# Peptides against a protein of PDB entry 4U39, part 91

Target 1, 302 residues: chain A of PDB entry 4U39
Amino acid sequence: SIKVIGVGGGGNNAVNRMIENEVQGVEYIAVNTDAQALNLSKAEVKMQIGAKLTRGLGAGANPEVGKKAAEESKEQIEEALKGADMVFVTAGMGGGTGTGAAPVIAQIAKDLGALTVGVVTRPFTFEGRKRQLQAAGGISAMKEAVDTLIVIPNDRILEIVDKNTPMLEAFREADNVLRQGVQGISDLIATPGLINLDFADVKTIMSNKGSALMGIGIATGENRAAEAAKKAISSPLLEAAIDGAQGVLMNITGGTNLSLYEVQEAADIVASASDQDVNMIFGSVINENLKDEIVVTVIATG

## One batch from the design tools (peptide; made by RFdiffusion4, then SolubleMPNN)

Design b2_p17_3_s1 (from b2_p17_3 with Y4F K7R M8L E16Q)
Fold by OpenDDE base, seed 5:
Structure b2_p17_3_s1 (fold): chain B 302 residues (1-302), chain A 17 residues (1-17)
Amino acid sequence: as target 1 above (302 residues)
Amino acid sequence: FPAFEARLSNIVDLSQV
C-alpha cells in the first residue's frame, strides 16, 4: 500500500489539496500537535502526536517540541504506517511540528521497510531568517531519514506566479506543488496509463538516492508533449541542471487523447537533456480531468 | 483560511511589519 502522511500544518494543507484533487490509490494520514488544526483535516486517519507534551496546543514553532511529540507517539505512528510499501512524508519546513516530527516519522517508515520519500518545502525568504534556519535543520534531518528527499524551494514558486499574487495564494501554490510531487510519483504506481510502472521500477530509482529536485511542465496544443517536457527540464523548481542527475523519474500525464507518440516525444526530450549514463524510467498516466493538457513531472535524483 | 491566518499571526509577528 501507499501512504501519504502530512506532518504539521503545511503537510496537512498539502494532504487536503491531494484529497481535493482526488489523488487515487493512496491512504491519507494527518499528523499534528495542534488538535484544533487536526480537526480541519480531510484525511481519514487523524493522529494527534505529543498529547502529553503539548496538550493539543501545538509545538509553538519549536522543532524540538515537534520531534519530542513524534517520539512520544512512536508506537501510534508505527501502527498507522504498518504494512505500507511506500510512505510519502510531506511537510512545510521551518515550523514546529513539520520540521521536528517529519524526520522522526520518516525514520519510523524507513525502519518498517517502506520506501520512504520526503516531499517538503523550504519557506519563503519573507517568512524570515528563523524559519529558514529551522528549515535547514529539518531538511538535513529528513535527508538522513528518507530514501529520497524532494525539496521544493518556495522562493522559486514566485518565478512561476504573477507578481501581484497574494501571499495566501503563494502558500496555496506551495501546497499544490507538494501535491504535484506526491501525485507525480504515486500515479505512476496506482493509476493506469499507456506505460505503467511497477513499485520495483520506482524503488530502483528512488531507493537510497538522497536529495532530489522536481520540475513540472504543463502545455496544450499540437506540440503539447514537447512543450511540457521542455518546461519540465527548464522549471524554476530545478535548482540544478538535469544533466547532473544519476536517476530520472518522469511522469507524462494527459487526458484520454494522450498518444503513445506524445509520450515518446516527451521522454526523448528529457533523455536528450539528461546524462548519457542516467538511469531514466518513465511512465504515463491518464487523468480524465485533463482535457487538452499534458503535465510532465520530472524528478531528478542523485 | 482562518487556521492559516491564525498560524500566520503566530509565525509572522505581524506587529513587526
Scores: peptide ipSAE 0.000, ipTM 0.257, DockQ to the pose 0.011
Fold by OpenDDE base, seed 3:
Structure b2_p17_3_s1 (fold): chain B 302 residues (1-302), chain A 17 residues (1-17)
Amino acid sequence: as target 1 above (302 residues)
Amino acid sequence: FPAFEARLSNIVDLSQV
């Protein structure tokens, strides 16, 4: 089974966004130290951690409180994760609960033998230096606790959005990017396509790989497959990482009109940008909500 | 945000991790 754990405010918002977008084949767990915030989760499983430590009043933006809250609730976390083959740990780094508890939860998942994938955000620069420093410590702890860590720098979202984009929309977009990172992997296993992958394929690419890069491309029109693939690899940082990557996982998602030719064309573009000795695995997903769009997700590991 | 989603490329930068 695949489990997605949202940890703290940002992680729980991402889980809510996944549920709202009908991400299939995954079980959702919301974890928080704030009982009022936890009640707003759409997840079936809601876990309050550190009830003795925090009394449900949250971590006060202190990562050490988030850590101790997860340690207090270790047995409850183990029970909730039991029988998972894969665990996604999603969080916004820089806060108290997400930063402190996510590494502890990830380590528990890994110790249970699950393929453990972190999908986390760095705070925006405008959230201040204290949050950036807290996030750096949490990310360092996550790298040791996971098989693969995807770290989304929120400042890169600001390069893509309009300058007039409200702060609340920038946070919603960070939650959407967390969704895309989880869904881009989970759909390869859980959602049928023209080319299906199994859990063993994904495990081969993501097991004990450390940090990973993710590229996403979206396109429409006659050359949509090629354009989506080119957009997914068009970043200089992603191109350098794809060329040096030991493993590449590619998701090609389209509507019911997705052709095998379009899947092959997109895969050939990503393969041509990768090392010849790369372990490249690609799958396709049919999403009926994508009318004329193709979404290409690339994850480079190693 | 369909216009924003269409521009999302390389949202994860390893230079920052």
Scores: peptide ipSAE 0.000, ipTM 0.305, DockQ to the pose 0.031
Fold by OpenDDE base, seed 2:
Structure b2_p17_3_s1 (fold): chain B 302 residues (1-302), chain A 17 residues (1-17)
Amino acid sequence: as target 1 above (302 residues)
Amino acid sequence: FPAFEARLSNIVDLSQV
């Protein structure tokens, strides 16, 4: 089974966005120290952590409170994650609950023997230096607690959105990129395509890889596969070039008109941009909601 | 590309499609 656990405000917003986009084949768990915020979650499973410590009033933007809240609720987290083959831990780093609790939750998932993937954001620079420093500490702790940690640099989202994009829409796009990171992997396992991957393939690429980067490309028209692949490997979300990666996981998602030739063309472009010794796996997904669009998601590990 | 077909053949048992 695949479980997605949203931790704190940003993680829960991402989980809500996943549910709204009908991401299939996954169980959703919302975790928070704020009971009022947790009530707004769309997740089936809602877990308040640190009820004694926080009294449901949240972590006060303190990562140490988030950490202690997860430690207080360890047994409940273990029970909720038990029997998962794969666990996604999603959070916005820089806050209290997400930054502090996500590493603890990830370690619990890993100790249960699940393939544990972190999908987290760095805060925008405009959120201030304190959040950036707290995020750096949380990311370091996440890297030790997960098999793979996908880090989304929120400042790079500002390069792919219009300059006039309201701050609220920039946060929504960060939640959407978190969604795409989870869905880009979960769909390879849970959703049939032209080329299916098994869980063992994904585990081979993602097990004990440490940090990962994600690139996304979307295109339409006659050259859509090639254009989507080129956009994915040149994505602003890739803080480093893909040629330095030891492993690459690629998702090629299209509508019912997706051809095997388009899948091959996209995969060849990503392979040609990668190191010769790269362990690359790719899968395809059919999404009936995509008409003439192809979405290429690339996860570079190592 | 021979290398791609070789990789595809290792991942996809094309005999079952």
Scores: peptide ipSAE 0.007, ipTM 0.423, DockQ to the pose 0.221
Fold by OpenDDE base, seed 1:
Structure b2_p17_3_s1 (fold): chain B 302 residues (1-302), chain A 17 residues (1-17)
Amino acid sequence: as target 1 above (302 residues)
Amino acid sequence: FPAFEARLSNIVDLSQV
């Protein structure tokens, strides 16, 4: 089974965005120290952590409170994650709960023997230096606690949105990029496509790989596969070129008109941009909600 | 690339096309 655990405000917003986009084949868990914020979650499983420590009033933007809250609730977290083959831990780094609790939750998932994938954001520069420093500490702790950590630099989202985009929409786009990172991997396992990967293939690419980067490309038209692949490998979300990666996981998602030729064309472009010795795996997914669009997601590991 | 075609052939479940 695949579980997605959203930790704190940003993680829970991402989980809500996943549920709203009908990401299939996954169980959703919302975790927070703020009971009022947790009540707004769309997840079936809602877990308040650190109830004694925080009294449901949140972590006060303190990562140490988030950490202690997860430690207090360890047994409940273990029970909720038990029997998962794969666990996605999603959070916005720089806050109290997400930054402190996500590494603890990830370690619990890993200790249970799940393939543990972190999908986290760095805060925007405008959120201030304190959040950036807290995020750096949380990311460091996540790297030790996960098999793979996908880090999304929120400032790079500002390169793909209009300059006049309201701050609230930039946060919604960060939630959407977190969704795309989880869905881009979970769909390869849980959603039938033209080319299905098994869990063992994904596990081979993602087990004990440390940091990862994600690129996304979307295109339409006659050359949509090639254009989507080129956009994915040139994505602003890739802080480094994919040619230095030890592993590449690629998802090619299209509508019912997705051809095997388009899948091959997209995968050839990504392979040509990667190192010759890279362990690349790719899958294809059919999403009936995609009419003429192809979405290429690239996860570069190592 | 020959290695790529070989991987494609193993992963394509042609039973649904």
Scores: peptide ipSAE 0.008, ipTM 0.438, DockQ to the pose 0.226

Design b2_p17_3_s2 (from b2_p17_3, 6 letters changed)
Fold by OpenDDE base, seed 2:
Structure b2_p17_3_s2 (fold): chain B 302 residues (1-302), chain A 17 residues (1-17)
Amino acid sequence: as target 1 above (302 residues)
Amino acid sequence: FPNYLSRLSNIVDLSQV
């Protein structure tokens, strides 16, 4: 089974966005120290952590409180994650609960033998230096606790949005990019397409790889596959070129009119931008909601 | 330029919110 666990406010907002977009084949778990915020989750499984420590009043933006809250609730987290083959841990880094609890939850998933993937955001620079420093500590702890850690730099989202985009919309887009990071992997396993991957293929690319970067490209028209692939490998979300990656996971998602030729064209572009010795795997997903659009997601590991 | 995010958000049917 595949489980997605949202940790703290940002992680729970991302999980809500995943549920609203009907991401299939995954179980959703919402975790928070704030009981009022947790009640707003759309997840079937809602877990309040650190009830004795926090009394449901949240972590007060302190990562040490988030950590201790997850440690207090370890047995409940173990029971909720038991029997998962794969666990996605999603959080906004820089806060109290997400920053402190996500590494503890990830370690619990890994110790249970699940393929453990972190999908997390760095805070925007405008959230202040304190959040950036807390996020750096949380990201370091996540790297040790996961098989693969996808880090989304929120400041790069500002390069792809209009300069007049309201702050609330920029946060909603960070939640959407977290969704794309989870869905781009989960769909390769859970959703039938033209080229299916098994869980063993995904495990080979993602097991004990450390940090990963994600690129996304979307296009329409006659050259949509090539354009989507080119946008994915040049995505502002990629802090580095993919040519240094040891592994590449690619998802090509299209509508019912997606051709095998378009899948091959997209794969060849990503392969040509990668190292010759790269272990590349690619899958194709059919999404009937994509009329004339192709979405290419690239995850570079190593 | 249709905002890259507007294209990402159009894949996310935001019309049901």
Scores: peptide ipSAE 0.006, ipTM 0.375, DockQ to the pose 0.028; fails the geometry check
Fold by OpenDDE base, seed 3:
Structure b2_p17_3_s2 (fold): chain B 302 residues (1-302), chain A 17 residues (1-17)
Amino acid sequence: as target 1 above (302 residues)
Amino acid sequence: FPNYLSRLSNIVDLSQV
């Protein structure tokens, strides 16, 4: 089974966005130290951590409180993650609960033998230096606790949105990018397409790879496959070029009109931008909600 | 600006992120 665990406010917002977009074939778990925030989760499984430590009042933006809260609730986390083949740990880094608890939860998932993938955000520069420093510590701890860690730099989201985008919409876009990172992988396993991958294929690319980069491209029209692939490999979310990656996981998602030619054209573009010796796997997904759109998600590992 | 961040923190729990 595939489990998605949202940790803290940002992680739980991302999980809510996944549920609202009807991401299939995954079980959702919401984790928080704030009992009121946790009640707003759409997840079927809701877990309050650190009830003795915090009394349900949250972590007060302190990562050490988030860490201790997860440590207090270790047995409950183990029970909730038991039997998962794959665990996504999603969080916004820089706060209290997400930053402190996500590495502990990830380590528990890994110790249970699940393929453990972190999908986390770095805070925007405007959230201040304290959040950036806390996020750096949390990301470092996550890297040691996961098989693969996808880090989304929120400042790069500002390059793909309009300059007049309200701050609230920039946070919603960060939640959407977290959704796309999880869905781009989970759909390859859980959702049929023209080219299906198994869990073993994904495990080969993502096991013990450390940090990963994600690129996303969306396009419409006659050249939509090629345009989506070109946008994915040149995505602002890629802090480095895809060349030099040891592994590439590619998802090509389209509507019912997605052709095998379009899938091949997109795959050839990503392969041509990658190293010759890269272990590249690609899958296709059919999503009827995309109609005329193609979405290409690229995850570069290693 | 601080008051807007405070209002956003009630919608987006910036303390738990």
Scores: peptide ipSAE 0.000, ipTM 0.302, DockQ to the pose 0.013; fails the geometry check
Fold by OpenDDE base, seed 4:
Structure b2_p17_3_s2 (fold): chain B 302 residues (1-302), chain A 17 residues (1-17)
Amino acid sequence: as target 1 above (302 residues)
Amino acid sequence: FPNYLSRLSNIVDLSQV
């Protein structure tokens, strides 16, 4: 089974966004130290961690409280993760619960033998230096605890939204990018398409790869596949070019009109931008809600 | 591309369809 764990406020907002977008074939777990915030989760499984430590009042933006809360609740986390083949740990880094608890939860998933993928955000620069420093510590701890860590730089989201975008909408977009990072992988396994991947294919690309970068591209029209692929490999979310990646995972998602030609065209563009020795796998997903749009997600590992 | 995320949100925000 595939489990998605939202950890803290940002992780739980991302999980809510995944549920609202009907991401299929995954089990959702919401984890928080704040009991009131946890009650707002749409996840089927809701887990309050550190109930003794925090009394449900949250971590006070302290990562050490988030860490200790997950350590207090280790057995409950192990039980919730038991039998997962793959675990996504999603969090907004820089806070208390997400930053501190996500590495502990990821390590528990990895120790259970699940393919453990972190999908996390760096805070916006406007959230201040303290959050950036806390996020850096959390990201470092996540790297040791996961098989692959996808890090989404929120400041790069500001490059692709309107400058007048309200702060609340910028956070919603960060939650949406977290959703795309999870869905872009989970759909390759769980959702039938024109080219299906199995869990073993994904495991080969993502096991013990450390840091990963994600690019996304969306387009419509006659050249939509090529345009979406070009946008994915040039995505502001890619802090580095995909050249030199050890592995590339590509998702090509379209509506019911997605053709094998479009899939091949998109795959060829990503391959041409990648190293010749890269282990590239690609899958195709059908999402009826995309109508005339193609979404290309590229995950560069290693 | 300023409309890129807006497109991402519109494509993926099934709650507005």
Scores: peptide ipSAE 0.006, ipTM 0.373, DockQ to the pose 0.031; fails the geometry check
Fold by OpenDDE base, seed 5:
Structure b2_p17_3_s2 (fold): chain B 302 residues (1-302), chain A 17 residues (1-17)
Amino acid sequence: as target 1 above (302 residues)
Amino acid sequence: FPNYLSRLSNIVDLSQV
């Protein structure tokens, strides 16, 4: 089974966005120290952590409280994650609960033998230096606790949004990019396409790889596959070019009109931009909600 | 060209389809 665990406010917002977008074949778990915020989760499983420590009042933006809250609730987390083959741990780094609890939860998943993937955001620079420093510490702890850590730099989202985009919409887009990172992988296993991957294929690319970068490309029209692939490999979310990656996981998602030619064309573009010795795997997904659009997601590992 | 995020939001906002 695949489990997605959202940790703290940002992680729970991302999980809500996944549920609203009908991401299939995954079990959702919402974790928080704030009982009121947790009650607003759409997840089937809602877990309040650190009930004795925090009394449901949240972590007060302190990562050490988030960490201790997860440690207090270790047995409950273990039971919720038990039997998962793969666990996604999603969080907005820089806060209290997400930053502190996500590494503990990731370690619990890894100790249970699950392929453990972190999908986390760095805070926007405008959230202030304290959040950036807390996020850096949390990201460092996540790297040790996961098989692969996808880090999304929120400041790069500002390069993609209009300059007049309200701050609230920038946060919604960060939640959406977290969704794309989880869905881009989970759909390869859980959702049928033209080229299906198994869990063993994904495990080969993601097991013990450390940091990863994600690129996303979207296009329409006659050359949509090639354009989407080119946009994915040049995505602002990629802090580095893919030509240094040891592994590449590619998802080509389209509507019912997605052709094998388009899948191959997109794969050839990503392969041509990658090292000759890269271990590249690609899958395709059919999403009936995609009309004329192709979405290419590239995850570069190593 | 619709901005990249508007396209991302349209792909993910299944409620507008």
Scores: peptide ipSAE 0.006, ipTM 0.347, DockQ to the pose 0.031; fails the geometry check

Design b2_p17_3_s3 (from b2_p17_3, 5 letters changed)
Fold by OpenDDE base, seed 2:
Structure b2_p17_3_s3 (fold): chain B 302 residues (1-302), chain A 17 residues (1-17)
Amino acid sequence: as target 1 above (302 residues)
Amino acid sequence: FPNYESRKSNIVDLSQV
């Protein structure tokens, strides 16, 4: 089974966005120290952590409170994650609960023997230096606790959205990118396509790989496969080129008109931009909602 | 890295995905 655990405000917003986009084949768990915020979750499983420590009033933007809250609730977290083959831990780094609790939750998942993937955001520079410093500490702790850590640099989202995008919409885009990072991997396992991957294939690419980068490309028209692949490998979300990656996981998602030729064309472009010795795997997904669009997601590991 | 102008040409509407 695949479980997605949203940790704190940002992680729970991302989980709500995943549920709203009908991401299939995953169980959703919402975790928070704030009981009022947790009540707004759409997840089937809702877990308040650190009830004694925080009294449901949240972590006060303190990562040490988030950490201690997860430690207090360790047994409940273990019970909720038990029997998962794969666990996605999603959070916005820089806050109290997400930054402090996500590494503890990830370690619990890993200790249970699940393939543990972190999908987290770095805060925007405008959120201030305190959040950036807290996020750096949380990301460092996440690296030690996961098999693969996908880090989304929120400042790079500002390069892929309109310059007039309101701050609130920029946060929604961060939640969407978190969604895409989870869905781009979970769909390869849970959703049939033209080329299916198994869990063992994904596990080979993602086990004990440390940091990962994600690129996304979307295109339409006659050259849509090639354009989507080129956009993915040149994505602003990639803080480095995909050259030098030890592994590449690629998802090619299209509508019912997605051809095997388009899948191969996209895969060849990503392979040509990667090192010759890279371990690349790719799958395809059919999503009827994409009509004439192709979405290419690239996860570069190592 | 593609230059900043090249990155702008790769704007993705993530709300449609």
Scores: peptide ipSAE 0.000, ipTM 0.397, DockQ to the pose 0.035
Fold by OpenDDE base, seed 1:
Structure b2_p17_3_s3 (fold): chain B 302 residues (1-302), chain A 17 residues (1-17)
Amino acid sequence: as target 1 above (302 residues)
Amino acid sequence: FPNYESRKSNIVDLSQV
């Protein structure tokens, strides 16, 4: 089974976005120290952590409170994660709960033998230096606790959106990018396409790889596959060129009109931009909600 | 969407364990 755990405010917003977009084949768990915020989650499973420590009042933007809250609730986290083959831990780094609890939850998942993937954001520069420093500590702790850690630099989202985009919309886009990172992997396992991957293939690429980068490309029209692939490998979300990656996981998602030729064309472009010795695995997904669009998601590991 | 009451019932209070 695949479980997605949203940790703290940002993680729970991402999980809500995943549920709203009908990401299939995954179980959703919302984790928070704030009981009021947790009540707003759309997840079937909601876990209030650190109830003795926080009394449901949240972590006060303190990562140590988030950490201790997850430690207090370890047994219940273990029970909720039991039997998972794969666990996604999603959080917005820089806050109290997400930053502190996500590494603890990830370690619990890993200790249970699940393939543990972190999908986290760095805060925007405008959120201030304190959040950036807290995020750096949380990301460091996540790297030790996961098999793969996808880090999304929120400031790079501002390069994709209009400069006049309201701050609230920039946060919504960050939640959407978190969704795309989780869905881009989970769909390869859970959703049938033209080229299906097994869990063993994904595990080979993601097991004990440390930090990863994600690129996303979306295109329409006659050359949509090639354009989407080119956008993915040149994505502002890729803080480094894909040619340095030891492993590449690629998802080519299209509508019912997605052809094998388009899948191959997109895969060839990503392969040509990657090192010759790269372990590249690609799958295709059919999403009937995509009319004329192709979405290419690339995850570079190593 | 589950109603507000249904959403509350799915909250596991981990302090009770």
Scores: peptide ipSAE 0.000, ipTM 0.279, DockQ to the pose 0.013
Fold by OpenDDE base, seed 3:
Structure b2_p17_3_s3 (fold): chain B 302 residues (1-302), chain A 17 residues (1-17)
Amino acid sequence: as target 1 above (302 residues)
Amino acid sequence: FPNYESRKSNIVDLSQV
């Protein structure tokens, strides 16, 4: 089974966005130290952590409180993650609960033998230096606790949205990118396409790889496959060129009109931009909601 | 790699996905 665990405010917003977009084949778990915020989760499984420590009042933006809250609730986290083959741990780094608890939860998932993937955001520069420093510590702890850690730099989201985008919409876009990072992998396993992958294929690319980068491209029209692939490999979310990656996982998602030619064209573009010795695995997904759009998601590991 | 202007023209409406 695949489990997605949202940790703290940002992680739970991302999980809500996944549920709203009907991401299939995954079980959702919401974790928080704030009981009021946790009640707003759409997840079937809701877990309050650190009830003795925090009394449900949250972590006060302190990562040490988030860490201790997860440690207090270790047995409950183990029970909720039991029997998962794959665990996604999603969080917004820089806060109290997400920053402190996500590494502890990730380590619990890994110790249970699940393929453990972190999908986390760095805070925007406008959230201030304190959040950026807390996020750096949380990301470092996550890297040691996961098989693969996808880090989304929120400041790079501002390069792909309108300059007049309100702060609230910038956070919603960060939640959408977290959704895309989870869905881009989970759909390869859970959703049929023209080229299907199994869990073993994904495990080969993602096991013990450390940090990863994600690129996304969307296009329509006659050259949509080539355009989406070019957008993905040149994505602002890729802080480094894809040619330095040891492994590449590619998702090519389209509507019912997605052709095998379009899948091959997109795969050839990503392969041509990658190292010759790269371990590249690609799958296709059919999403009836995309109509004329193609979405290419690239995850570069190594 | 496309230039910064081509990156901006690649406004991804991730809300439609």
Scores: peptide ipSAE 0.000, ipTM 0.381, DockQ to the pose 0.036
Fold by OpenDDE base, seed 5:
Structure b2_p17_3_s3 (fold): chain B 302 residues (1-302), chain A 17 residues (1-17)
Amino acid sequence: as target 1 above (302 residues)
Amino acid sequence: FPNYESRKSNIVDLSQV
């Protein structure tokens, strides 16, 4: 089974976005120290952590409180994650609960033998130096606790949204990029396509790889596959060139009109931009909600 | 490397996904 665990405010917003977009084949768990915020989660499983420590009043933007809250609730977290083959741990780094609890939860998932993937955001620079420093510490702790850590630099989201985008919409876009990072992997396993991957294929690319980067490209029209692939490998979310990656996981998602030719064309573009010795795997997904669009998601590991 | 302007032109409207 695949479990997605949203940790703290940002992680729970991302999980809500995943549920709203009907991401299939995954079980959702919402974790928070704030009981009021947790009640607003759409997740089937809701877990309040650190009830004794915080009394449901949240972590006060302190990562050490988030950490201790997860440690207090370790047995409950273990029971909720039990039997998962894969666990996604999603969080907005820089806060209290997400930054502190996500590494603890990731370690619990890894110790249970699940393929553990972190999908986290770095805060925007405008959120201030304190959040950036807390996020850096949390990302370092996540890197040690996961098999793969996808880090989304929120400042790069400002390059892919309109300049006039309100701050609240920029945060919603960060939640949507977190959704894309989870869905881009989970759909390869859980959703039938033209080229299906198994869990063993994904595990080969993602096991013990450390940091990863994600690129996304969307296009329409006659050259949509090639354009989407080119956009993905040149994505602002890629802080480094894909040619330095040791492994590449590619998802090619389209509507019912997605052709094998388009899948091959997109795969060839990503392969040509990658190192010759890269371990590249690709899958295709059919999403009936995609009309004439192709979405290419690239995850570069190593 | 696609220049900064090329990156902006690759605005992915992720709201449609």
Scores: peptide ipSAE 0.000, ipTM 0.377, DockQ to the pose 0.036

